# Peptides against a protein of PDB entry 7PB4: the designs that were tried, part 56

Target 1, 105 residues: chain A of PDB entry 7PB4
Amino acid sequence: KMLNIKEYKEKLLSTLGEFLEDHFPLPDRSVKKKKKNIQESSVNLITLHEMLEILINRLFDVPHDPYVKISDSFWPPYVELLLRNGIALRHPEDPTRIRLEAFHQ
Target 2, 218 residues: chain B of PDB entry 7PB4
Amino acid sequence: DALQMAVGYFEKGPIKASQNKDKTLEKHLKTVENVAWKNGLASEEIDILLNIALSGKFGNAVNTRILKCMIPATVISEDSVVKAVSWLCVGKCSGSTKVLFYRWLVAMFDFIDRKEQINLLYGFFFASLQDDALCPYVCHLLYLLTKKENVKPFRVRKLLDLQAKMGMQPHLQALLSLYKFFAPALISVSLPVRKKIYFKNSENLWKTALLAVKQRNR

## One batch from the design tools (peptide)

Design b1_p19_1_s2 (made by RFdiffusion4, then SolubleMPNN; from b1_p19_1, 9 letters changed)
Fold by OpenDDE base, seed 2:
Structure b1_p19_1_s2 (fold): chain B 105 residues (1-105), chain C 218 residues (1-218), chain A 19 residues (1-19)
Amino acid sequence: as target 1 above (105 residues)
Amino acid sequence: as target 2 above (218 residues)
Amino acid sequence: DKLEKELIVLEEIKRRLSL
């Protein structure tokens, strides 16, 4: 039973990852190298998959404070997507913090 | 020039705590409006001002006026649109600003230099169909963006579910008809053969300006 | 089981993202 659940989880994660890559890719910031000076802070945006992993891990690792601070690596459209679909919630007092919805409760 | 000073004011903010902050802001805003409607704006000016309008740096009234004058002289950079979508999602702009942005995006669609990165945002725009205020304009945008590769079974299901919830809206029917054209096997429902696709006339706000832009670029 | 709970969460995410 446990082995089957683990294998199913791995398959589900793989399928989800592929789906997220296909349908919600990061925009290619082909910022043409030419104009030197705009320190567009090369904040590496994380994938939607990575964002979900962070949120899931926080939910299970710290269930009493499952909130993650929105960093500059969080692409705003991804945050909006998760919030709009009811996958994530903003902290009621701190809009810079989000949590995964506890669907298992 | 006066336009450069105005754009610089919005970008850098007010330099001095002038007692007449509102008068200075109004002066610069009128400068941008006058140039935009007369000649259009350069792609770089649109890049700066579009981000300002969506960032929440200024009040909703100012943001609305800026966004209404985002009229290109020639082209709009795709990168400006991608950045704008990001700002739209930060939650610092009003719902009315979001609606206006999608109306603008539809109206200015042909003036965007490239579509490759905007096409990657297809899934994000599709998710925005759930917003009742945005839905008519997002349907129009998706109608312009949709390729055969975008027509997936899960999206068909979502559109049909949305139609079941919202009723047979003309804009939803237009998009579903396009989906059926690309993938007839995915849509078993008989759609009325609409000879005329009716989207809300998003272009009405810029009709005169768009005609002028097209005349200048001929 | 933690693993079962994680699976429930993942399945619900999948559902909400229209997978």
Scores: peptide ipSAE 0.667, ipTM 0.914, DockQ to the pose 0.344
Fold by OpenDDE base, seed 4:
Structure b1_p19_1_s2 (fold): chain B 105 residues (1-105), chain C 218 residues (1-218), chain A 19 residues (1-19)
Amino acid sequence: as target 1 above (105 residues)
Amino acid sequence: as target 2 above (218 residues)
Amino acid sequence: DKLEKELIVLEEIKRRLSL
């Protein structure tokens, strides 16, 4: 039973990852690699998959404070996507923090 | 030149020392407006000013005026649009600014130099269909962006669900018709063959500007 | 219990993203 659930979780994560990559890819910033000068291009954006992993992990690891601080690695369209679809919520008092919705509660 | 000074003002922000900040702001804004409507703006100027208009650095009235004068001399950089979408999602701009941005994006669509990265944003634009204020303009944008590869069963379902919620809106019907054209097997519903796609184009704020841009680039 | 809860969360994310 546990093995089956684990395998199903892995399959679900894989399918989700593929879907996220196909339909919500990061913008290709590679074109501006040639002009070295703009400091702003140095922030490594995380994938939507990675963002969800962070949010899920925080939800389960710190259930009393499930909020994650929005870093510069969080691409704003991803944040908006999660918020708009009700997958994530902003902290009511701190708009720089978001949480995953506790769908398991 | 006056335009560079104006752009620099918006980029760097108001220099503390000006007692009459509002007068200086208005002067620079008028400079940008005048150049934009007469000659259009360079891609670099649009890149800077578009981000400023969406960043929430200035008040809504100023942002609206800046965005209204984002008229290209020749082209708009795709990178500027991608950045603008990012700023739009930070939530520091008003709902009216968001609507205006999508109207602008539709109006200026043909002047964007490339579409490759914008096409990658398809999913994000599609997710914005749920916003009732944005929906008409996002439908129009998606109508311009949609390729066969974008027409997926889940998106068809979402469009049909949206139509069920909002009714048979002309802009939704236009997009669904395009979806049916690319993937007839996914859309069993008989869509009325509308000869005229009616997007709310009648109120294109940039109609005169676009004509002028086309005349200059002939 | 944790794994099942994680699965519920993932399924709901999938649903909301229209997978």
Scores: peptide ipSAE 0.667, ipTM 0.913, DockQ to the pose 0.310
Fold by OpenDDE base, seed 3:
Structure b1_p19_1_s2 (fold): chain B 105 residues (1-105), chain C 218 residues (1-218), chain A 19 residues (1-19)
Amino acid sequence: as target 1 above (105 residues)
Amino acid sequence: as target 2 above (218 residues)
Amino acid sequence: DKLEKELIVLEEIKRRLSL
C-alpha cells in the first residue's frame, strides 16, 4: 500500500510538472545581452513547480506558521495565479507572505 | 528635450523639492500626452512609462492618464508587455487600471513587435477569465492569441463552466466559437452561428491615434 | 498519514489548475 501511494505521488508530481511547464512556462529571458546596462539584476525566477514545492514543504514542515515570504524569485503572475485559484492565501497582516491552502484539513 | 525631461521626471521623480509638485507633475504629463497623441512614443519611452503607470508609484488618476497615452510611434516591445503583466499582478494598481491595460493591449496588439513571449502568457491570461471586470477584454485578447495548440480539453471545460456561471456572454461565445473551429470534437454544444463576432470596443479610446500609427508605418 | 495528506494536497492543486 505505501509503495503504491509513493509511486502514485511520484507519477502525480511528474504529470503536474509537465503540465506546469507546458501551460505556465516562465517567459524566456532572452534578455539580449546587449552589454551596456548590466544592472538589470538577473533575478533568477523559479518555476511554478518549484514555488509549489516550497509552499507544500512549508505547510507540512511548519504547520503553525505555514507562510512563505515572497522573494524576488517569485514571478508575480505565478503568485496571482495561485491566489486567484484559491491554491494560496495571502497573510492578512503581511501582504509579502503567502501560504498554501490546507486542503488536507 | 521636453519629452526626455518629462519621462525622466516620472522615472526618477522630482530632482528638486518643487514647492508646486502638482504643477510640475501636470506640466510633464501634458508634455507626454501631447507628444504621444501627435507623433507617438518610442518603444523605450513606452517601456519606461508603462511600468510606471502599473507600479503604483503615482495615484490612479495619473496612472490612468499615462496608460491612455501609451501610443507607439512604430512598435511596442514584447518585453515591455511581459514586464507590464508582472506589474499588474503585484497588486499596486487599481482594478480600473487593470481593465484599461487589457483594453490597451487589445487595441495595440498589432503594434507589438513579437508575440512569442506573449503566447507563453496564454495560461495566465486564461486564468484571468474568472475576473468579471476583465473577462470581456481577456476573451478578446485570447481570441487574438489562440492557436490550435492552445485548445485543450481542460480549457474547454473551464470556458463551459464559466458560461454556465455567467451566462451566454457574447465575448465568451466568440472565444468558444474559435475553440470549436480549431477542435470541433471537444465542443459538443451547439453554438449559435454568429455571423459577426462582437467584442467590447476596447480600441475606441485610441481609434484616431491607431489610424495615425498605421499611416506612419505604411 | 503524511504521505496521504500530501497526496490530498497535490490532487486538490491539480483540480484547481484543471488538470
Scores: peptide ipSAE 0.667, ipTM 0.914, DockQ to the pose 0.309
Fold by OpenDDE base, seed 5:
Formats: sequence, structure tokens, C-alpha cells
Structure b1_p19_1_s2 (fold): chain B 105 residues (1-105), chain C 218 residues (1-218), chain A 19 residues (1-19)
Amino acid sequence: as target 1 above (105 residues)
Amino acid sequence: as target 2 above (218 residues)
Amino acid sequence: DKLEKELIVLEEIKRRLSL
């Protein structure tokens, strides 16, 4: 039973990962380094998969404070996507923090 | 030149020391407006000013005026559009600014240099259909972006669900008709054969400017 | 129990993203 659930989880994660890559890819930020010294802070954006992983892990690891601070690595369209689909919620007092919805409760 | 000074003012922000901040702002805004409507703006100027308009750096009235004068001399960079969409999602712009942006994006669609990166945003735009205020303009944008590869069963279901909720809206019917064209097997519902696709004329705000841009680029 | 809860969360995310 546990093995089957684990295998199913792995398959689900793989399928989700592929779907997210196909339908919600990161923009190619090949900003041609034209020489203007705009310190475009080389903030590497994380994938939507990685963002969800962070949110899921926080939900289970710290259930009493399941909120994650929105960093510069969080692509704003992904945040908006999760919020609009009811997958995530903003902290009521701190709009810079989001949590995954506790669908298991 | 006067335009560079104006763009620089918006980019760097108001220098603290001027008692007459509003007069200076208005002067620079009028400079940008005058150049944009007469000659159009360079792609670099649009890149800077578009981000400023959506970043929430200035008040809604100023942001609206800046966005209304985002008229290209020749082309708009797709990178500017991608960055703009990011700023739109940060939540520092008003709902009216979001609507205006999508109207602008539809109106200026043909002047965007490339569509590859914008096409990657398809899923994001599709998710924005749930916003009742944005839905008409997002449908028009999706109508322009949709390829056969974008027509998936789950998106068809979402569109039909939206139609069930919102009713048979002309903009939604237009998008569904395109989906049916690409994938007739996915849409069993008899769509009324509308000979004419009707979107809200988003171009009305820029009609004269767009004509001038097209004439200059011939 | 944790694994089952994680699965429920993943399935709901999938559903909401229209997978």
C-alpha cells in the first residue's frame, strides 16, 4: 500500500512537472546584456514547480505558520496564477507572504 | 533633448528639492504625450515608461496618462510586454490600469516585434479570463495568440464553464469559434455561426495614432 | 498519513490547474 502511494505520488509529480513546463514556462530572460549598467539583479526566477514545492513543504513542515515570503525569485505571474486559482492565499496582514491552501484539512 | 529629460524624470523620480513637483511632473508628462502622439516613441522609451506606468511609482492618473501615450514610432519590444505583465501582477496598479493595459496590448499587437515570449504567456492570459473586467479584452488577446497547439480539452472545458456562468458573450463566442476551428471534435456545442466576430474596439483610444504609425512604417 | 495528505494536496492542485 505505501509503496503504491509513493509511486503514484512520484508519477503525479512528474506529470504535474511536465504540465507546468509545457503550459507555464518561464519567459526566456535572455535579456541581451546590452551594456547599460542596469544592474538587472540576476535574480534567477524559480519554476512554478519549484514554487509549489516550496509552498507544499512549508505547509507540512511548519503547519502553524505555513506562509512563505515572496522573494524576487517568485515570478509575479505565477503568484497571481496560484492566487486566482485558489491554490494559494495571501497573508491577511502581510501581502508579501503567501501560503498554500490546506486542501488536506 | 526634452524627451530624454522627461523620460529621465520618470525613471529617476522627482528630485526632492522642487517645491513645484506637480508642475514639473505635468511639464514632463506633456512632453512625453506630445512626442508620442506626433512621432511615436522609440522601443527603449516604451520599455522604460511602460514599466513606470505599471510599477505603481506614480499615482493612477499619471500612470493612466503614461500608458495612453505608449505609442511606438516603429516597434514595441516583446521583452517590454513580458516585463509589463510581470508588473501588472505585483498588484500596485489599479484594476482600471489592468484593463487599459490589455486594451493597449490588443491595439498595439501588430507592432510588437516578436510573439514568441508572449505566446509563452498564453496560460497566464487564459487564467485571467476569470476576471470579469478583463475577460472581454483577454478573449481578444487570446484570439490573436491562439494556435492549434493551445487548444486543449481542459481549456475547452474552462471556456464552456465560463460561458455557462457568464452567458453567451460575443467575445467568448469569438474565442470558442476559433477553438472549434482548430479542434472541432472538442466542441460538441453548436456555436451560432456568427459571420462577424465582434470584439470591443480596444483600438478606439489609439485609432488616429495607429493610422499615423502605419503610414510612417510603409 | 503524511504521504496521503500530500497526495490530496497534489491532486487538488492538479484539479485547479485543470490537469
Scores: peptide ipSAE 0.663, ipTM 0.913, DockQ to the pose 0.311

Design b1_p19_1_s3 (made by RFdiffusion4, then SolubleMPNN; from b1_p19_1, 11 letters changed)
Fold by OpenDDE base, seed 3:
Structure b1_p19_1_s3 (fold): chain B 105 residues (1-105), chain C 218 residues (1-218), chain A 19 residues (1-19)
Amino acid sequence: as target 1 above (105 residues)
Amino acid sequence: as target 2 above (218 residues)
Amino acid sequence: DKLKKEKEVLEAIFQRLRL
């Protein structure tokens, strides 16, 4: 039973990863480094998969404060996507913090 | 020149604590409006001003006026659109500004230099269909972007569910008809054969300017 | 128990992205 759950979880993660890559990829930041000094902020954006992993881990690791601070690596369209689909919630007092939704309460 | 000074003012903000901040703001805004409507703006000027209009740096009235004069001389950079979508999601712009942006994006769609990165945003735009204020304009945008590869069973289900919730809206029917064209097997529902696709006329705000841009690019 | 809960969370996320 436990092995079957683990294998199913791994398959689900893989399938979710593929789905996220196919339908919600990051825009190619192939901004041609033309040397113009526009400090396009060298901020490395994380994938939607990585963002979800952070949110899930925080929910399980710190269930009494499951909020994650939105960093510059969080692409704003991904944050909006998660909020709109009811996957994440903003902190009521701090709009810079988000949590995974409690789906089973 | 006067335009460079105006763009620089919006980018850098007021250099001096001028007692008459409002008069200076209005002067520069009128300069941008005048050039944009007469000649259009360079892609670089649109890149700067579009981000300013969506960043929440200025009040809603100013942002609305800036966005209304985002008229290209020749082309709009796809990168400017991608950046603008990011600013739109930060939540510092009003709902009316969001609607105006999607109207602008539809109206200016043909003047965007590339569509590759915008096509990657398809899933994001599709998720915005649930916003009642945005839905008509997002449907129009998706109608312009949709390829056969974008027509998936889960998106068909979402559109049908949205139609069940909102009713048979003309803009939803237009998008569903396109989906049925690309993937007939996914849409068993008989759609009324609409002889004419009706989207809200988003272009009306820029009709004269768009004609002028098309004439300059011929 | 944790593994089961993680599975359920992933299923819920996937459902909400597809619905």
Scores: peptide ipSAE 0.607, ipTM 0.907, DockQ to the pose 0.325
Fold by OpenDDE base, seed 1:
Structure b1_p19_1_s3 (fold): chain B 105 residues (1-105), chain C 218 residues (1-218), chain A 19 residues (1-19)
Amino acid sequence: as target 1 above (105 residues)
Amino acid sequence: as target 2 above (218 residues)
Amino acid sequence: DKLKKEKEVLEAIFQRLRL
């Protein structure tokens, strides 16, 4: 039973990863390499998969404070996507913090 | 150049010493408006000003005026559009600015130099269909972007659910008709045979300017 | 229990992205 749940979770993660890559890929920022001077802080954007992993881990590791601070690595369209689909919630007093929705509540 | 000074003002912000900040702002805004409507703006000027309009650096009235004059001389950079979509999601612009942006994006769609990165935003735009204020314009944008590979069973279901909620909206029907064209097996429902695809005339705000741009680029 | 809850969360996320 537990083995089956683990295997199913791994399969689900893989399937979700593929789905996220297919339908919600990051924009290619590579075109900006040519113009020298604007120190656009090359903040590496994380994937939607990585963002969800962070949110899930925080929910389970710190259930009393499941909020994650939105960093510059969080692509704003991904944040908006998660909020709009009811996957994440903003902190009521701090809009720079988001949590995974408690789907079991 | 007066335009360069105006763009520089918006980019760098007001220099401390101007006692009459509003008069200076209005002067530069009118300069941008006049050049944009007469000649169009360079892609670099649009890149700068579009980000300013969506960043929340200025008030909604100023942002709206800037966005309304984002008229290209020749082309709009795809990168400017991708960055703009990011700024829309930061929450520093009004709902009306978001609507205006999507209207602008549809109106200026043919003047965007490339579509590869915009096509990657398909899933994001599709998720924006649930916003009632954006839905008509997002449907039009998706109609322009949709390829066969984008037509998936889950998206068909979402569109049908939206139609069930909102009724048989012309913009939803247009998008569903395109989906049925690409994937007939996914849409068993009989769609009304519409001879004309009708979207809300998003281009109306820029119609004269767009005609002028097309004439200059002939 | 944790693993089951994680599974349920993933399923819910996936459903909401498809809805």
Scores: peptide ipSAE 0.622, ipTM 0.913, DockQ to the pose 0.337
Fold by OpenDDE base, seed 5:
Structure b1_p19_1_s3 (fold): chain B 105 residues (1-105), chain C 218 residues (1-218), chain A 19 residues (1-19)
Amino acid sequence: as target 1 above (105 residues)
Amino acid sequence: as target 2 above (218 residues)
Amino acid sequence: DKLKKEKEVLEAIFQRLRL
């Protein structure tokens, strides 16, 4: 029974990963190093998969404060996507913090 | 150059010491407007000014005026559009600015140098269909972007659900007709054969400028 | 229980991305 749930979870994660890569890929920031010293802070954007993992882990690891601070690694369109689809919520008092929606509460 | 000084003012921000900040801002804004409508802007100038207009650095009135004069001399960089979409999501721009941006994006679509990265935003734009104010313009954008590979069963279901909620909107019907063209097996619903696709004329704000751009690039 | 809840969360996310 537990093995089947684990295997199903792994399959679901894989299928979700593939779906996210196919439909919600990161734009190739071809930072053409044109010489202008815009230190575009080389903040590596995380994938939507990684963003969801952070949100899920926070929900389970810290259920009393399930909020994650939006970092510069969070691509704004992904944040908007999660909010718009009811997957995430902004903190009511701090718009820089988001949580995974409580789908079962 | 007067334009370079104006762009530099918006990029660097107002130097604190000017007693008449509003007059200086208006002078530079008029300079940008005049050049944009007369000659168009270089791709680099559009890159800078789009970010300024959408970042919330200035008030909504200024941002709206800047966005209205984002008229290319030749081309718009795809990278500028991708950056602009990111700024729209930061939440510092008004709903009216978002609508204006999508109108601009549709109007200027043919002047964007490449579409590869914009096509990667397809899923994001599709999710924006849920915004009632954006929906007509997002449908038009998606109509321009949609390829056969984008037509998936889940997106068909979402469009049909949206139609059930919003009614038979002309812009939604246009997009559904395109989806049916690419994947007829996914759309069993008889769509009225609208011979004429009706989108809101997003180009109306830039009609004269677009004619001038097309004449210069011939 | 945790694993089941994680599965349910993933299913709910996937559903909302497809709706």
Scores: peptide ipSAE 0.622, ipTM 0.914, DockQ to the pose 0.350
Fold by OpenDDE base, seed 2:
Parts: C-alpha cells; structure tokens; sequence
Structure b1_p19_1_s3 (fold): chain B 105 residues (1-105), chain C 218 residues (1-218), chain A 19 residues (1-19)
C-alpha cells in the first residue's frame, strides 16, 4: 500500500512536471545583451514546478505558518495563475506572502 | 527633444522640487500623446512607457492615457509585451487597465515583431478566460495565437465548461470554431458554421492610428 | 498519512491547472 502510494506520487510529480513545462514554460529572456548597463537584475526566475514545490514543502513543514514570501524569483504570471486557479492564497495582512490552498476544506 | 524629456520624466519619476507636479505631468503626457498619434513611437519608447503604464507608478487616469498612446512608428518588441504581461500580474494596475491592455494587444498584434515568446504565454492567456471582463478580448487574442499544437483535450473541456457557464458568446464561439477546425475529433458539439467571426472591435480605439501606421510603413 | 496528503495536494493542483 505505502509503496504504491509512493510510486503513484512520483508518477504524478513527473506528469505534472511535464505538463507544466509544456503549457507554462518560462519566456526565454533571449534579450541579446545589448550593452545598456541597466542592471536588469539577473534574477533567475524559478519554474512553476519549483514554485509549487516551495509552496507544498512550506505547507507540510510549517503547517501553522504555511506562507511563503514572494521573492523576485517568482515570475508574476505564475503567481497570478496560482491565485486565479485557487491553488494559492495571499496572506490577508501581507500581500507579499502566499500559501498553498487547503484543498480539504 | 520634447519626447525624450517626456519619456525621461515618466521613467525617472517627477523631480521632487517642482511645485507644479500636475502641470508638468500633463505637459509631458500631452507631448507623448501628440507624437504617438502623429508619428507613432519607437520600439524603445513603447518598451519604457508600456512598463510605466502597467507598473502602477502613476494613477489609473495617467496609466490609461499612456496605454492609449502606445502606437508604434514601425514595430512593437515582443519583449515589451512579455514584460508588460509580467507587470499586469503584479496587481498594481486596475481592472480597466488590464482590459485596455488586452484590447491594445489585439489591436497592435500585427505590429509585434515576433510571436515566439508570446505563444509561450498561451497557457497564461487561456487561464485569463475565467475573468468575465477580459474574456472577450482574451478569446480574440487566443484566436490570433492558436495553433494546432495548442488545441488540447483539457482546453476544449475548459472552453465547453465556460460556454455552459456564460452561454453561447460570439467570441467564445469563434474560438471554439477555430479549435474545431484544428481538432474536429475533440469537439463533437455541432457549432453553427458562422461565415463571419465577430469579436468586439477592440481596434476601434486605434482605428485612425492603425491606418496611419499602415500608411507610413507602405 | 503525510505521503497520502501530498498525493492529494498534487492531484488537486493538477486538477485546478487542467480545469
């Protein structure tokens, strides 16, 4: 029973990863470095998969404060996607913090 | 020149010391508007001003006026559009600004230099169909973007569910008809063969400007 | 229990992205 759940979870994670890559890829910032010194802060945007992993881990590791601070690595369209689809919620007092939705309520 | 000074004002923000902040703002805004409607804006100017309009740096009235004058001289950079979508999602712009942006994006679609990165945003735009205010314009945008590879069973289900919720909207029917064209096996529902696809005329706001741009680029 | 809950969360996320 436990082994089957683990294997199913792994398969689900891989299938989700592929789905996210296919349908919600990051835009290629192939902006050729024309030398204008605007420090476009080379903030490495994380994938939607990585963002979800952070949110899931926070929910299970710190269930009493499941909120994650939105960093500059969080691509705004991904945040909007998660909020719009009821996957994440903003903190009521701090709009810079989001949590995974409690799907069992 | 006057345009560079105006763009620089919006980019750097109001210099603290001007007692007449509103008059200065209005002067620069009128400068941008006048140049945009007469000659169009360079791609670099659109890049700067589009981000400003969507960043929430200024009030909704100013942002709306800036966005309305995002008229290209020649082309709009795809990168500017991708950045703009990011700013749109930060939540600092009004719902009306979001609607106006999608109307602008549809109206200016042919003037965007490339579509490769915009096509990667397909899934994001598709998720925006749930917004009732955006839905008509997003359907039109998706109609322009949709390729055969975008027509997936889960998206067909979403569109049919959306149609069940909001009824047979002309814009939704247009998109479903395109989906049926690319993947007839996924859409068993008989769609009326409409000879004319009717989207809301988003381009009406820029009709005269678009004609002028097309005349300059001939 | 944790593993089951994680599975359910993943399923719920996947469902909401597909719906």
Amino acid sequence: as target 1 above (105 residues)
Amino acid sequence: as target 2 above (218 residues)
Amino acid sequence: DKLKKEKEVLEAIFQRLRL
Scores: peptide ipSAE 0.621, ipTM 0.912, DockQ to the pose 0.349

